Peptides against a protein of PDB entry 5Z08. Designs and how they scored, part 32

Target 1, 168 residues: chain A of PDB entry 5Z08
Amino acid sequence: RQKDEWAKKTSSLMKQLDWFIGEHLGAMLAAEELGGPVVGELMEIDPDDLSAGFNAHGKLKKATSQPDLDRRQRRIDDIWGPQDEQGQAHKRKRGADEALAASAEMRDLIEQLMNKLVEAGGDNSATYVEIPRESAAARFLVRSKVAMFHPNDARRLRLVDFGRDLDD
Target 2, 222 residues: chain B of PDB entry 5Z08
Amino acid sequence: GLPRLIDAIEEASKIPAKRRQTPIKPTIEKLTTHLYTHGASPDSLLRLADLLTLRNHLDQASLAAITRNLYPSSTVSDEVVLRFIGALGHGQLKPTLALQALFLRWLVMVYHLLENPGVLGQVYGVLFDLLDTAAIRPQLCHLLALVTRRKHVRPFRIQAILTLSRQTGGDPNLTGLLRVFKNYYPEIIVGDATKGRASAFKHPDPQWRQHLDEIQQRRSEA

## One batch from the design tools (peptide; aimed at target 2 T53 L54 G86 V123)

Design b2_p15_4_s2 (made by RFdiffusion4, then SolubleMPNN; from b2_p15_4, 6 letters changed)
Fold by OpenDDE base, seed 3:
Structure b2_p15_4_s2 (fold): chain B 168 residues (1-168), chain C 222 residues (1-222), chain A 15 residues (1-15)
Amino acid sequence: as target 1 above (168 residues)
Amino acid sequence: as target 2 above (222 residues)
Amino acid sequence: SDLDAPLRQMIESLF
């Protein structure tokens, strides 16, 4: 009975989370990955700064090499530039695809983090997920205080154990 | 048994959720529990593939739950594979891109159970042409990394990956796929596009793999 | 941020 209620509650919450990720968070994460504004930080990022993109630490890359700026700017322009109706449709489609990709990345990351927490059986050292990159998703979870990096390795991410913080 | 659960879900899938007399969720939960415990026979897999890939009135969460528990108890037929491949891409009758990503992930995880792995090689072009779809690209690149043989590594595909890699700012999955191509043709100049981190295409879900192995072991003992 | 709170609440409610 309690397991069934927990399973039902968890399923309902997962559906809500999936909806939230898909409908709201994915597009914003995609924008951040493309060099857009940081999710949750009202940084008025100048469109020109968007072209520079963010470094692995979430800081604006200084426009050092022109070629990478032009490629990202073309990408942003290809996503957001007022081109012809066909260009806008392609841009909208591309933007939607990037939002879906970001949503999928966030879902996968959350799933991995949750699975590791369950598998660890209370061993905090075993709760870390190895992340291939510092994604917008990973950064968002850390900023939201939902996850934390390993103190010595920014490639290792774990969920904050909210259950233990209530008992301490 | 599993066939009766599938029957009930098939009938429910024909009816909009608001018009169903009974909630389908309990039946989906029974199905997923059964699949987790026993896996799906080849016949059941085909029926479930149709439920997952054909337009019906099942909710996305139910479809995702079935897909996540779609453990084969035996082999995976070409017909089952082709149902999932046919469900890929854009279109009004196609499943959501999120569900398509789960299908591709599933194909990666069951690749070693395919009756004929060559079937994916036959549809290689269909898969490759979907690389521009960002939502499914990670799993698609992983699947292509498994499927790719020398015959598939053609100059036009090399150029297509290079172009797409430049357009994507060096997607690590594309870089990973290009590395697979380079294994067949070392002379491929990947240029600056591969200065980025390549995906290693690790197994998507080690726990799922372990549980699949347990289900498959029961087959060998029977 | 206004978006952090809902996500946090949803994730916290999963545990």
Scores: peptide ipSAE 0.030, ipTM 0.323, DockQ to the pose 0.205
OpenDDE base, seeds 1, 2, 4, 5: peptide ipSAE 0.028, 0.028, 0.034, 0.027; ipTM 0.238, 0.234, 0.324, 0.232; seeds 4, 5 fail the geometry check

Design b2_p15_4_s3 (made by RFdiffusion4, then SolubleMPNN; from b2_p15_4, 7 letters changed)
Fold by OpenDDE base, seed 2:
Structure b2_p15_4_s3 (fold): chain B 168 residues (1-168), chain C 222 residues (1-222), chain A 15 residues (1-15)
Amino acid sequence: as target 1 above (168 residues)
Amino acid sequence: as target 2 above (222 residues)
Amino acid sequence: GDLEAPLRLMIESLF
């Protein structure tokens, strides 16, 4: 009975977390990955605005047609192609795709972090997930005090054990 | 008596104003006078809730006048509450947002007379999802402030209200509701935009409250 | 900021 209630509660919370990631975090994470503002500085990033790219100050850039922009900026500019209706539709689609990708990355990262914590059985050394890069997702989890980097290796991330720190 | 006045208004509500044989205004005035003097019984309150919430041919001024004089002489049933909650939001068959704001204000003012205050907690999600509707937000936040318990304060709702607070430029009513949430979760960062004057959710109408108390006292003596 | 606390609460509530 308690396990079933816990399982139902956990399932409900996971659905809420999934919804929160998809509906709120994904676009903001994508914006940060695209050189936009840090997650939470701009709370309303329309996926359509993701396509404008961000200046060095985290403000929406108007699509400047400058040819020598780096590959990341080119992706932003390709997202922000010509102001014709087709270009705007392609921009919106790419912004949506980046938001979906960022949402998927965050979901996967949280899942890995949770799984490692459960698998470790209390061994803190076994709780680390290897991350290929410092992503917006990883940074957000650390800022949220949900995850911690390994003190000597920024490629290793672990979930904060909320259960054990209450008994100390 | 009150039932006969309600009967006459129910029949008139089925007919467009231009096709009525008799003006309804004198009957509405008799109804509102009766309600002001005696209040509405539970049965009469349900019938009036239907008149107020269901699509009919009554004019907005008449509906507003009834709502402003909707003094319960007794308790307010779950059924009456659910009629008013069901009338909230957007839709062609729903009352105007102005009338919905009056319903929410009424629910705030009669909250202590609900037979089961828990009924509002059961529909908490429905109420919360309407916070984006600016026209009803002040009264909705006040009602939610009364209804909110720890079980309702969820991370997704914390986020939703924070987002909406930013979108609205820091609506004092949303800030007030966030303070209620913070009572259950002190760790909620009420950002600098929420350092503004939060609504204190004071009673909307002290005179209406006093008159309600007088009506309720007469019932306890009978 | 304003998003970090909700996420923390969600994840914390899973354990």
Scores: peptide ipSAE 0.215, ipTM 0.440, DockQ to the pose 0.276
OpenDDE base, seeds 1, 3, 4, 5: peptide ipSAE 0.206, 0.214, 0.209, 0.213; ipTM 0.441, 0.338, 0.430, 0.344

Design b2_p15_4_s4 (made by RFdiffusion4, then SolubleMPNN; from b2_p15_4 with F3L V11I M13S)
Fold by OpenDDE base, seed 2:
Structure b2_p15_4_s4 (fold): chain B 168 residues (1-168), chain C 222 residues (1-222), chain A 15 residues (1-15)
Amino acid sequence: as target 1 above (168 residues)
Amino acid sequence: as target 2 above (222 residues)
Amino acid sequence: SDLEPVLRQMIESLF
């Protein structure tokens, strides 16, 4: 009975989260990945600084001059380019494609984080997911206090275990 | 009376202008004169909302003239509000964006006469999702500024406004709406987005307000 | 059991 209620609650929560990712969060993450603003303290960060990612302390890393920055900046410029009707249609399609990509990235990241948490069986050291980059998705989860970076390695992300704080 | 004028316009709205036996313009002028003098009852207001929001053969000038004279003589029902909200956005069956802007302006001007102001809060998401539509954004931001409560100020909406503000080069209406959000959460860091010129969301038509007040006063004396 | 608080926190942070 309790397991079934938990399964139903978990399923409902996952559906709500999936809906939120698809309908709202994906577009915001896409905007952030495209040099969009970040909610909170990170809003004062220049779009160029947003590309640098955050260290374990939420400080801007030095922007690594990777050539893919030019593609993202061009993507920003294409999204922000002149308001011609053709430009708006391309902007909408591109925005939709980026939102879908960001939604998929967020879903995958959450799934990995959840799977690692379950597999770790209470070992906090085993709950870390290796992330290929500091994505908008990863940063969002950290800002939301849902995830945390490894203190010494910003490529390792884990869910915050809220279950243990009730027993201490 | 007003019901007979509405009947005549409803019948004329079903027929293309070129196929009408009589010009509708004189009837529209009688309607707008009546509305200006007496306002619209709740029942008449609903019928007029249907004429304004449903696709028919009325010309844009006539629809605009009715909207500009749409003085409620009493309250505005949830049903009337929902008709106007349902008419917003893009679509072949929807009113023109210019007319939608007039509807939003009207909702701003009659906001204090809503039977249930909470109805707009229930459709807050629908309104908010239309902020990307430049033609209606000024009036939409003004309406949202009136409707916004703490429960509506969510991180995702803050981010959406900031994103759109940059997309628009800092639209003063978006800046104004963001300031409203900041009033509920002073800790919202909005950076330079709030340092710019913001709309004060002043009443869009003081003369219309004065005339509405006169119509409303006559009802309280009768 | 361990995922429910996490999911709840995620949703509460998002909504």
Scores: peptide ipSAE 0.028, ipTM 0.242, DockQ to the pose 0.054
OpenDDE base, seeds 1, 3, 4, 5: peptide ipSAE 0.027, 0.026, 0.027, 0.027; ipTM 0.232, 0.245, 0.270, 0.227; seeds 3, 4 fail the geometry check

Design b2_p15_5 (made by RFdiffusion4)
Pose (drawn by RFdiffusion4):
Structure b2_p15_5 (pose): chain A 102 residues (1-31, 98-168), chain B 214 residues (1-190, 199-222), chain P 15 residues (1-15)
Amino acid sequence: RQKDEWAKKTSSLMKQLDWFIGEHLGAMLAAEALAASAEMRDLIEQLMNKLVEAGGDNSATYVEIPRESAAARFLVRSKVAMFHPNDARRLRLVDFGRDLDD
Amino acid sequence: GLPRLIDAIEEASKIPAKRRQTPIKPTIEKLTTHLYTHGASPDSLLRLADLLTLRNHLDQASLAAITRNLYPSSTVSDEVVLRFIGALGHGQLKPTLALQALFLRWLVMVYHLLENPGVLGQVYGVLFDLLDTAAIRPQLCHLLALVTRRKHVRPFRIQAILTLSRQTGGDPNLTGLLRVFKNYYPEIIVSAFKHPDPQWRQHLDEIQQRRSEA
Amino acid sequence: SAYAEAFDEKYGPRE
């Protein structure tokens, strides 16, 4: 099957994203850098792992967030995540993976 | 003759205007004239794109003059297209929004000359996420309308464009893009973009006809 | 900001 290539590509891409977060983003978020990288990754991992865990239930895809998390503000500003409209302490990913003809 | 002019503009591009041993306006005009007559080669286009896209000491009027006369001879590379794409939006590395509108207008006018038009499809999300920026929205919509293929019409983009249409009170450029979206998915709840400058199109065609000569 | 001023001073103003 062609499945593990979609796995190989994802494991390879995940590493490239983590490198970007550690090398470039964490330092930008500081303005320590290492702390910002770890929390951004943990948040993205939590965000992505849940979006698929819901499959169809669009309502269950919110994660709890500290009050003034800069990682969520960046992710929302970068249009990769969205706050819940009723309160801003829960967050979801934008669902890039959903496709009509997937 | 053209590379020599670019070499001069590149050097003046590195130092402030008052420290220049010569005014640059005469040299910018020579370049503008040469581009009007002969077009820009693929390599010259790449160098000009760097000058238009990277922060330098060139003034706005000079950059706009160059952009307006950026008729390609032959083709447009991915290297050139991506530099203009990376120049879009807000950020301290990026050019003015006015120049960005000119670049987007230029990409529409030269869309048929791209070596790899699919490259715009590979950065579709970069173009789309910038629709909120009103200063460049009309030009963005026209380019997105040419670039949109079925694989790009995803539910999150459908919802995002509908929300933006409602919040802006109904931008006709957004509804024009939604029309293109509906061509791929008619299930969607319901300006046919014209060429932005016909004289520029005509002048480009004249310059491009030289490719048939040998 | 200080960051934007540094770019203006080194690479020239955006306008």

Design b2_p15_5_s1 (made by RFdiffusion4, then SolubleMPNN; from b2_p15_5, 7 letters changed)
Fold by OpenDDE base, seed 1:
Formats: sequence, C-alpha cells, structure tokens
Structure b2_p15_5_s1 (fold): chain B 168 residues (1-168), chain C 222 residues (1-222), chain A 15 residues (1-15)
Amino acid sequence: as target 1 above (168 residues)
Amino acid sequence: as target 2 above (222 residues)
Amino acid sequence: SAAEQAIAATYGPRE
C-alpha cells in the first residue's frame, strides 16, 4: 500500500513537472539561453517576447514601433550572414522552436538524472550525468538546489540526495 | 638549492600521503620560501609545471601554495605555457578547476615574460572553447583579453560569446571580452550586452606584480 | 574602451 501510494505520488509529481516544463519553464529557459533573464526573475515569458529579444538587463524589449532601434539589434547573422529577405518569418518560428527545444532539453536532463540515481543503487559516484554544456536547464537545477555539479568536473551533474542529509 | 627541493617533492609526489615516511609540508614550505625569495629558473619552472599539471599524490593546498609562489626569475618558455594549457578543461587526469583558475591567473600575471606570446595565440581555440566552464571563466576571459588579435575575432566566436553572454545573464568578464572584440571590429552589433557592467581586466594581484619585478631586477643586475 | 585602456596600462600596448 505505501509503495503504491509513493508510486502514485511520484507519477503525479512527474506529470506536474512535465506540465510546468511545457507551460512555463521551457519558455523561461529558452529566454535565458537567448539572453533573457535568469529563470526566476521573469515568471511569464510569451514566445513572442522571445522574438523581440532582451536588453542588457534581461528585460523584455518592448516592441517599440521605432524601426531604427530594431535595425541596430540585427543579429550578427544579419551582418555576417547572407541577408536573405525571408528572415522575418523565420524569427517568430525560431522563438517557439527554441522554447520547445529548451523544454525537451530539460525533460531529457531530468530523465537522465533520475535514471542515473536509480541505476546507481546508492553509489554516489555512479549518479553523475555527463552534460555536453552548462545549459540553462542545468544551471536552473543547480540554482534550485535540485542538482549539483561534481566538485572536480563541471560536466558531471547529479541530483541532490536529500535523504542522506537527514541521516547525518 | 631549489633543484634538491624539487627532487624531494617529486619523489614524495609518487607516494600517497599516508605512506610517506616524512611529512611533505616542511619541504613545500622551504620550496615556496625559496621561490618567493629567488624565483624559479626556466628549468625549475618546467619541473614545477609538471608537478602542478600531472596527476600525483600532492595535496591541493600544496599545489596552490606552489602556484601562488611561482615567480619566474627569467622568461617563461613555450613548453611551460603548454603544460599549463594542456592541464585546462574537464577530465579525470586534469587538475581541479580551482587549480586551473590559479594557472590561468598565473599566465595573466607572467604574460609579459613569455618567450613567445604568440604561443597563446596558437592555442586560442582551445582557450576559447573553455569559456562555458564557469569556474575558470573570469581568469580565462582575462587571458583571452590579452591574447586576442584581429585574426582571432571570427564571426563564429563573436556569435558564441554573445550566446554565452546571454546564457550567463551578462557575465561582466564576457562583456569585457566582447568589448575587446569590438575594438577590432567596431561594426559588431553587440546590442545591449556591451552596455552592461564589464570587467576592466585589472592586474589580479599588484603585490605579486611588484614582487615579481623585484625578482626580475635582481637577475638583470647579476 | 576602458577595458583597453586598463589592459594597456597594466600590460603594455598590444602589438
């Protein structure tokens, strides 16, 4: 009975987490990856806001109608890449795609972290996931004190084992 | 002399601390005192670079103490530089990130003593690709700020640093490095990333610099 | 830039 209740609670929490990632966290992580605020400073980021870009302070640039400011924020790609005219329609689609990509990355990272924790069978050395980069997702988990980097290798991330701190 | 102290430490570094017949700490203290007083010759620097960069049984406090007292009495060879560069990044055989940060800080402080400053330009890509490592980023940006020339400022690196600056919420060190890039290409639109707080890349330790200068002057008089 | 000036002041002119 208790194991079944724990399994149900865990499943419920995972569903809630998946919902939170899809509805809120993905856009925020995408914003952080795109140069927006660190996750937690802005609770609601519209994908359309991601397309507008962020100022140096991580605040959403209001789409002020003045064409001249937008011209100066042309991406390096506009300066150094071929100026193909089709670039505007691709910008809006990119914001949504980046939010989806960030959501997928976070889900995958959490899944890997959980799988490693289960597979390790109590061996802390085996609980580390190798991450290819310090992503917004990884940083978020560390800032949230849900995950921690290996003390000697920042490419290795593991879940914080809250159970051990209770026994010491 | 210094060579005998290095010999003793090299031998001790092969043995786990619990199996050593004598404590190494007194020998480390003698070494660091000698380095502080006289500096290290090119030959001694190479041997010390190996002790610092290769995996051995020396404790982190001892390695850090040696690094903090690693005053060159002369020039710094390409070989010594490459030992420290090779020790950077992630890996089981590599030094800790804390020690790597000290190595980068050291390279910044002895940059003017390099026999060939161009050696760092040759490994620019290796250094640049480590910018995502938060623990060494401050010192790495400072070193890159010294090393960067027009040939290194490429579109893909501009984009990479802009992306990373965004991802880090505008790390002042990255902003400082972006400003260095912009000096070579003023047309680089860095947007608001350059309007933020930027590191000025001041000398990390003025007292260390002064003491280095005193050691260097003694050699010119001899 | 302030950064360039600080670098130049600290480490000499960049060749």
Scores: peptide ipSAE 0.135, ipTM 0.368, DockQ to the pose 0.016
OpenDDE base, seeds 2, 3, 4, 5: peptide ipSAE 0.008, 0.124, 0.144, 0.116; ipTM 0.389, 0.361, 0.390, 0.357; seeds 4, 5 fail the geometry check

Design b2_p15_5_s2 (made by RFdiffusion4, then SolubleMPNN; from b2_p15_5, 7 letters changed)
Fold by OpenDDE base, seed 5:
Structure b2_p15_5_s2 (fold): chain B 168 residues (1-168), chain C 222 residues (1-222), chain A 15 residues (1-15)
Amino acid sequence: as target 1 above (168 residues)
Amino acid sequence: as target 2 above (222 residues)
Amino acid sequence: SAAEEAIRRTYGARE
């Protein structure tokens, strides 16, 4: 009975988390990945308000795109480029696509972290997920004190174990 | 006069120290004394900038001494500024990072004497991309704090500073620069990076400033 | 002289 109630509560929390990621967090994480503000205490900043605040007309001189900058950094010029009406629709679509990508990345990361925690059977050394990059998602989880990096390897991330052994 | 001293040092700079017929140190001392007393004209500044930034056989102590006494008697041209900016970064032909830090410190201290402060804004990207170089970061952040305008505060630069701040454990100079960015965009969430100790970017040498002011005043009376 | 002190600060910081 208690296990079933816990399972139901966990399922409900996961659904709420999934909703929160999809509706709010994904856009904010996408903004951070694109060099926007860090997702922190001010959750009330509408991504649209952020885009509107940064619309200052500074002539984007052609920054000589050094080729090796991460693909997401090139998108900053697209986010901050001139507002032609067609450009706004493309910007909105691109913003939505980035938010979806960030949401998917966060979901996948959480799933991997949870799976590793369950599989480790109490061995903290086995709870680490290898992350390909320090994403906004990973950083958010660490800032939120939900996850922590390995002390010697920033490519390894684990959930903070809040210590309930699910007794069989 | 100052031009003759520069001529002698330029010629000596072409020759390795062990092959010089005369020691250069007395001439460097005369130069630095002259610079301290009278400052450098725009033409002399350009020549000295070349001596400081181009690879030659002058020792690091002599180059540092010249840099520390590089008082402009008037304005600082764009050309002089660009010589120092061009000397920044990594490379076999570049000055040492210690000397680069002195150049950046000098640019901070003479910023108000630039003929066109906008020149630094044009090379903002070059300066910004050097923030990963720890040895020059404090002076770079200070210079960038002076140079930064709204047009320079871009999302990728915000993210770059935030990333670098995390990687450096919250360098107070980076935190200070982020605060400058936040002045232009208050909506920038810096999180815990701003809660740390930030550099106030105070004038690096008040005595040097006072002496510069004295040199500048003599020009206005002449 | 203040110049000598500036020079000393320049060269003497290595001793």
Scores: peptide ipSAE 0.021, ipTM 0.281, DockQ to the pose 0.025
OpenDDE base, seeds 1, 2, 3, 4: peptide ipSAE 0.019, 0.008, 0.022, 0.015; ipTM 0.290, 0.276, 0.297, 0.292; seed 3 fails the geometry check

Design b2_p15_5_s3 (made by RFdiffusion4, then SolubleMPNN; from b2_p15_5, 6 letters changed)
Fold by OpenDDE base, seed 5:
Structure b2_p15_5_s3 (fold): chain B 168 residues (1-168), chain C 222 residues (1-222), chain A 15 residues (1-15)
Amino acid sequence: as target 1 above (168 residues)
Amino acid sequence: as target 2 above (222 residues)
Amino acid sequence: SAAERAIEETYGPRE
């Protein structure tokens, strides 16, 4: 019974987290990746003001894996490029795509971190996920005290174990 | 006069040191003494900028000595500035990073004498993209601190500085530049990067400044 | 984009 209630609460929390990632956090992480504010410090920007812009039906283009420093720089040139109406529409679409990509990256990272935590069976050494880059998502989780880097290897990230042994 | 000294050095710069008939050092010493006493005219500055920035057979000590005595007697033209900016970065034809750092330091010290300070704003991106080069970063940050305007403070540059600050363990010059950015956009969240010791970007050489002021005053009295 | 707008709103040139 308690396990079922915990499972239900966890499922509900995961749904809420997924919603929060999709609706709010993804855009903020994308903003950070694009050189915007660092997520987790009180932005005077009302999250609701950020949400009002996010009705983007943007198709998830596969973020091609090369974090081309050049592509992010181009994205900012696109952000600050001439405000032609077509340019604004392209900017809106591109930012929506970046928000979706950031959301997907965060979801995937959380999933990997959780899976490793479960698989490790209490071995803290086995809880590390190897991250290909220090993403805004990874940094956010660390700043939020949800995750921590390996002390000797910033490519290894794990969830902070808050010590609830799921008793069988 | 100064033009003849520059002529002699230009000719010597075309010839490897081992093949020179006469030692160049005495001519360099005469040049640096002249520069220290009288400064360089705009025309002489351009010629000296070419000697300093173009690949030639002058030794690094001579180039550094000229740079350390490169007092403008008047203004500094855009062309002179662009010669020094064009000499920055990595490449076989570029001056050494040590000499580039001296050029950047010089630009900081003569910034108030630029005919058009806006020229540095036009090449802001070129300067900014060199911040990863540790050997010139301190002087780059100082120059950028002078040059930065609201239009230059872009999200990608904020992120680039933040990223580089993390990678460098919080270089105080980068922290100083971030503070300059924050002056234009107070809402910039710099996190722990601003909690560190920041460079104040003080004048790099007060004695050089004083001597420059003396040279500049003589021009106004003539 | 919403991210770009958020950045522009946060860091855009204030008029």
Scores: peptide ipSAE 0.014, ipTM 0.290, DockQ to the pose 0.015
OpenDDE base, seeds 1, 2, 3, 4: peptide ipSAE 0.008, 0.007, 0.008, 0.008; ipTM 0.279, 0.270, 0.300, 0.259; seeds 1, 2 fail the geometry check

Design b2_p15_5_s4 (made by RFdiffusion4, then SolubleMPNN; from b2_p15_5, 6 letters changed)
Fold by OpenDDE base, seed 1:
Structure b2_p15_5_s4 (fold): chain B 168 residues (1-168), chain C 222 residues (1-222), chain A 15 residues (1-15)
Amino acid sequence: as target 1 above (168 residues)
Amino acid sequence: as target 2 above (222 residues)
Amino acid sequence: SAAQAAIDATYGPRE
């Protein structure tokens, strides 16, 4: 019974996380990868406030009515892409593609981290995922205290085992 | 004259200190005194750049003393600049990081005398990729602050600085460089990375600048 | 640019 409840809760959390990644985090991670703001310092900020964009001082603009996450990405794209109308459409598409790519990378990384944790059967040395690069996704997980790098190898990432900290 | 002093030092640089018949220190002192008084011609600068950047048997104190007195009497050629840039980074054949920091400081101080300032812009990527090297980062950020143009401000470089700034706990030199980037694109969102203390990138040595100006003025009168 | 002007003012040859 308790295992089934835990499995249901875990499944529910994973669905919520997947939603969060798809709706919010992916675009933010993509923005970070594209040289935008760092994700995590703003976690206390309403997604609507995030969508309002940041002013030149890094302060949240007051949320105008349409939280267009697209506006931030558009702004980054407007800064770095061609300014022609065709360029704007291509920029929007590219921004959407980058957000999707970042979402996919984050999902894959979380899945790998969780799979390694399960496979390790309590062996901490076996819980590390080898990452090809320090991505925005990896950095986000570390900043959020969800994951940790190996102390001697920055290419190895694992989930934080909160269960051990409760027993200590 | 200066060429003869350089000749003597070049020959001595080929021989280990323990095998030299005569101590090189007096010759180094004569060289540095001459450089302080008259500066170095473009030809002499190139020869001295080779002595400073190529592996030889000169001691670090002598190399540092030459670098600290490396006043150009005229302009600085692209070739001289490229010798110093080529000496940067990690490697067994590279100068020490302490000496590299002095080279970067020198490039900052003589930037206005470059025959072609654009040469540094052409090697911008090489310079930028060295930002992770803590020992040279302060001077490197300062040089990059001078060299950076709109074409160099790219998303991947913004991200690289942001990442490195986090990893270093907000190095003021990196924050300063981010502010330079933001001057070209005010709309760049850098979060709290710009709220911290930033280097102002002031001239490293006002006395050295003044003395350089005196040497440069003597040439214009000749 | 204003940034370049500031840099040039700081590091440029004094007229």
Scores: peptide ipSAE 0.025, ipTM 0.308, DockQ to the pose 0.015
OpenDDE base, seeds 2, 3, 4, 5: peptide ipSAE 0.007, 0.006, 0.013, 0.019; ipTM 0.291, 0.298, 0.257, 0.298; seed 2 fails the geometry check

Design b2_p15_6 (made by RFdiffusion4)
Pose (drawn by RFdiffusion4):
Structure b2_p15_6 (pose): chain A 102 residues (1-31, 98-168), chain B 214 residues (1-190, 199-222), chain P 15 residues (1-15)
Amino acid sequence: RQKDEWAKKTSSLMKQLDWFIGEHLGAMLAAEALAASAEMRDLIEQLMNKLVEAGGDNSATYVEIPRESAAARFLVRSKVAMFHPNDARRLRLVDFGRDLDD
Amino acid sequence: GLPRLIDAIEEASKIPAKRRQTPIKPTIEKLTTHLYTHGASPDSLLRLADLLTLRNHLDQASLAAITRNLYPSSTVSDEVVLRFIGALGHGQLKPTLALQALFLRWLVMVYHLLENPGVLGQVYGVLFDLLDTAAIRPQLCHLLALVTRRKHVRPFRIQAILTLSRQTGGDPNLTGLLRVFKNYYPEIIVSAFKHPDPQWRQHLDEIQQRRSEA
Amino acid sequence: ARRRYLNLRGIVESL
């Protein structure tokens, strides 16, 4: 099957993203850098792992977030995540993976 | 003759205007004239794109003059296209929004000359996420309308464009893009973009006809 | 696996 290539591509891309977060983004978030990288990654991992866990239930895809988390503000500003409209302490990913003809 | 002019503009591009041993306006005009007559080669286009896209000491009037006369001879590379795409939106590394509108207008006018038009499809999200920026929205919509293929019409983009249409009170450029979206998915709840400058199109065609000569 | 990849890729494109 062609499945593990979609796995190989994903494991490879995950590593490239973590490298970007550690090398470039954490430092930008500081203005320590290491702390910002770890929390951004944990947040993205939590965000992605849940979006698929819901499959169809669009309502269950919110994660709890500290009050003034800069990681969520960046992710919302970058249009990769969205706050819940009723309250801003829960967050969901934009659902890039959903496709009509997937 | 053209590379020599670019070499001069590149050096002047590195130092402030008052420290220049010569006014640059005469040299910018020579470049503008040469580009009008002969077009810009693939390599010259790349160098000009760097001058238009990176922060330097060139003034706005000079950059706009260059952009308006950026008629390609032959083709347009991915290297050139991506530099203009990376120049879009807000950020300290990026050019003015006015120049960005000119770059987007230019990409529409040269869309048929790209060596790899699919490259715009590979950065479709980058173009789309910038629709909120009103200063460049009309030009963004026209370019996105040419670039949109079925694979790009995803539910999250459908919803995002509908929300933006409602919040802006109905931008006709957004509804024009939604029309293109509906062509791929008619299930969707319901300006046919014209060429932005016909004289520029005509002048480009004249310059491009030299490619048939040998 | 494909949906995970597309989500991850979408993050990359939007950042």

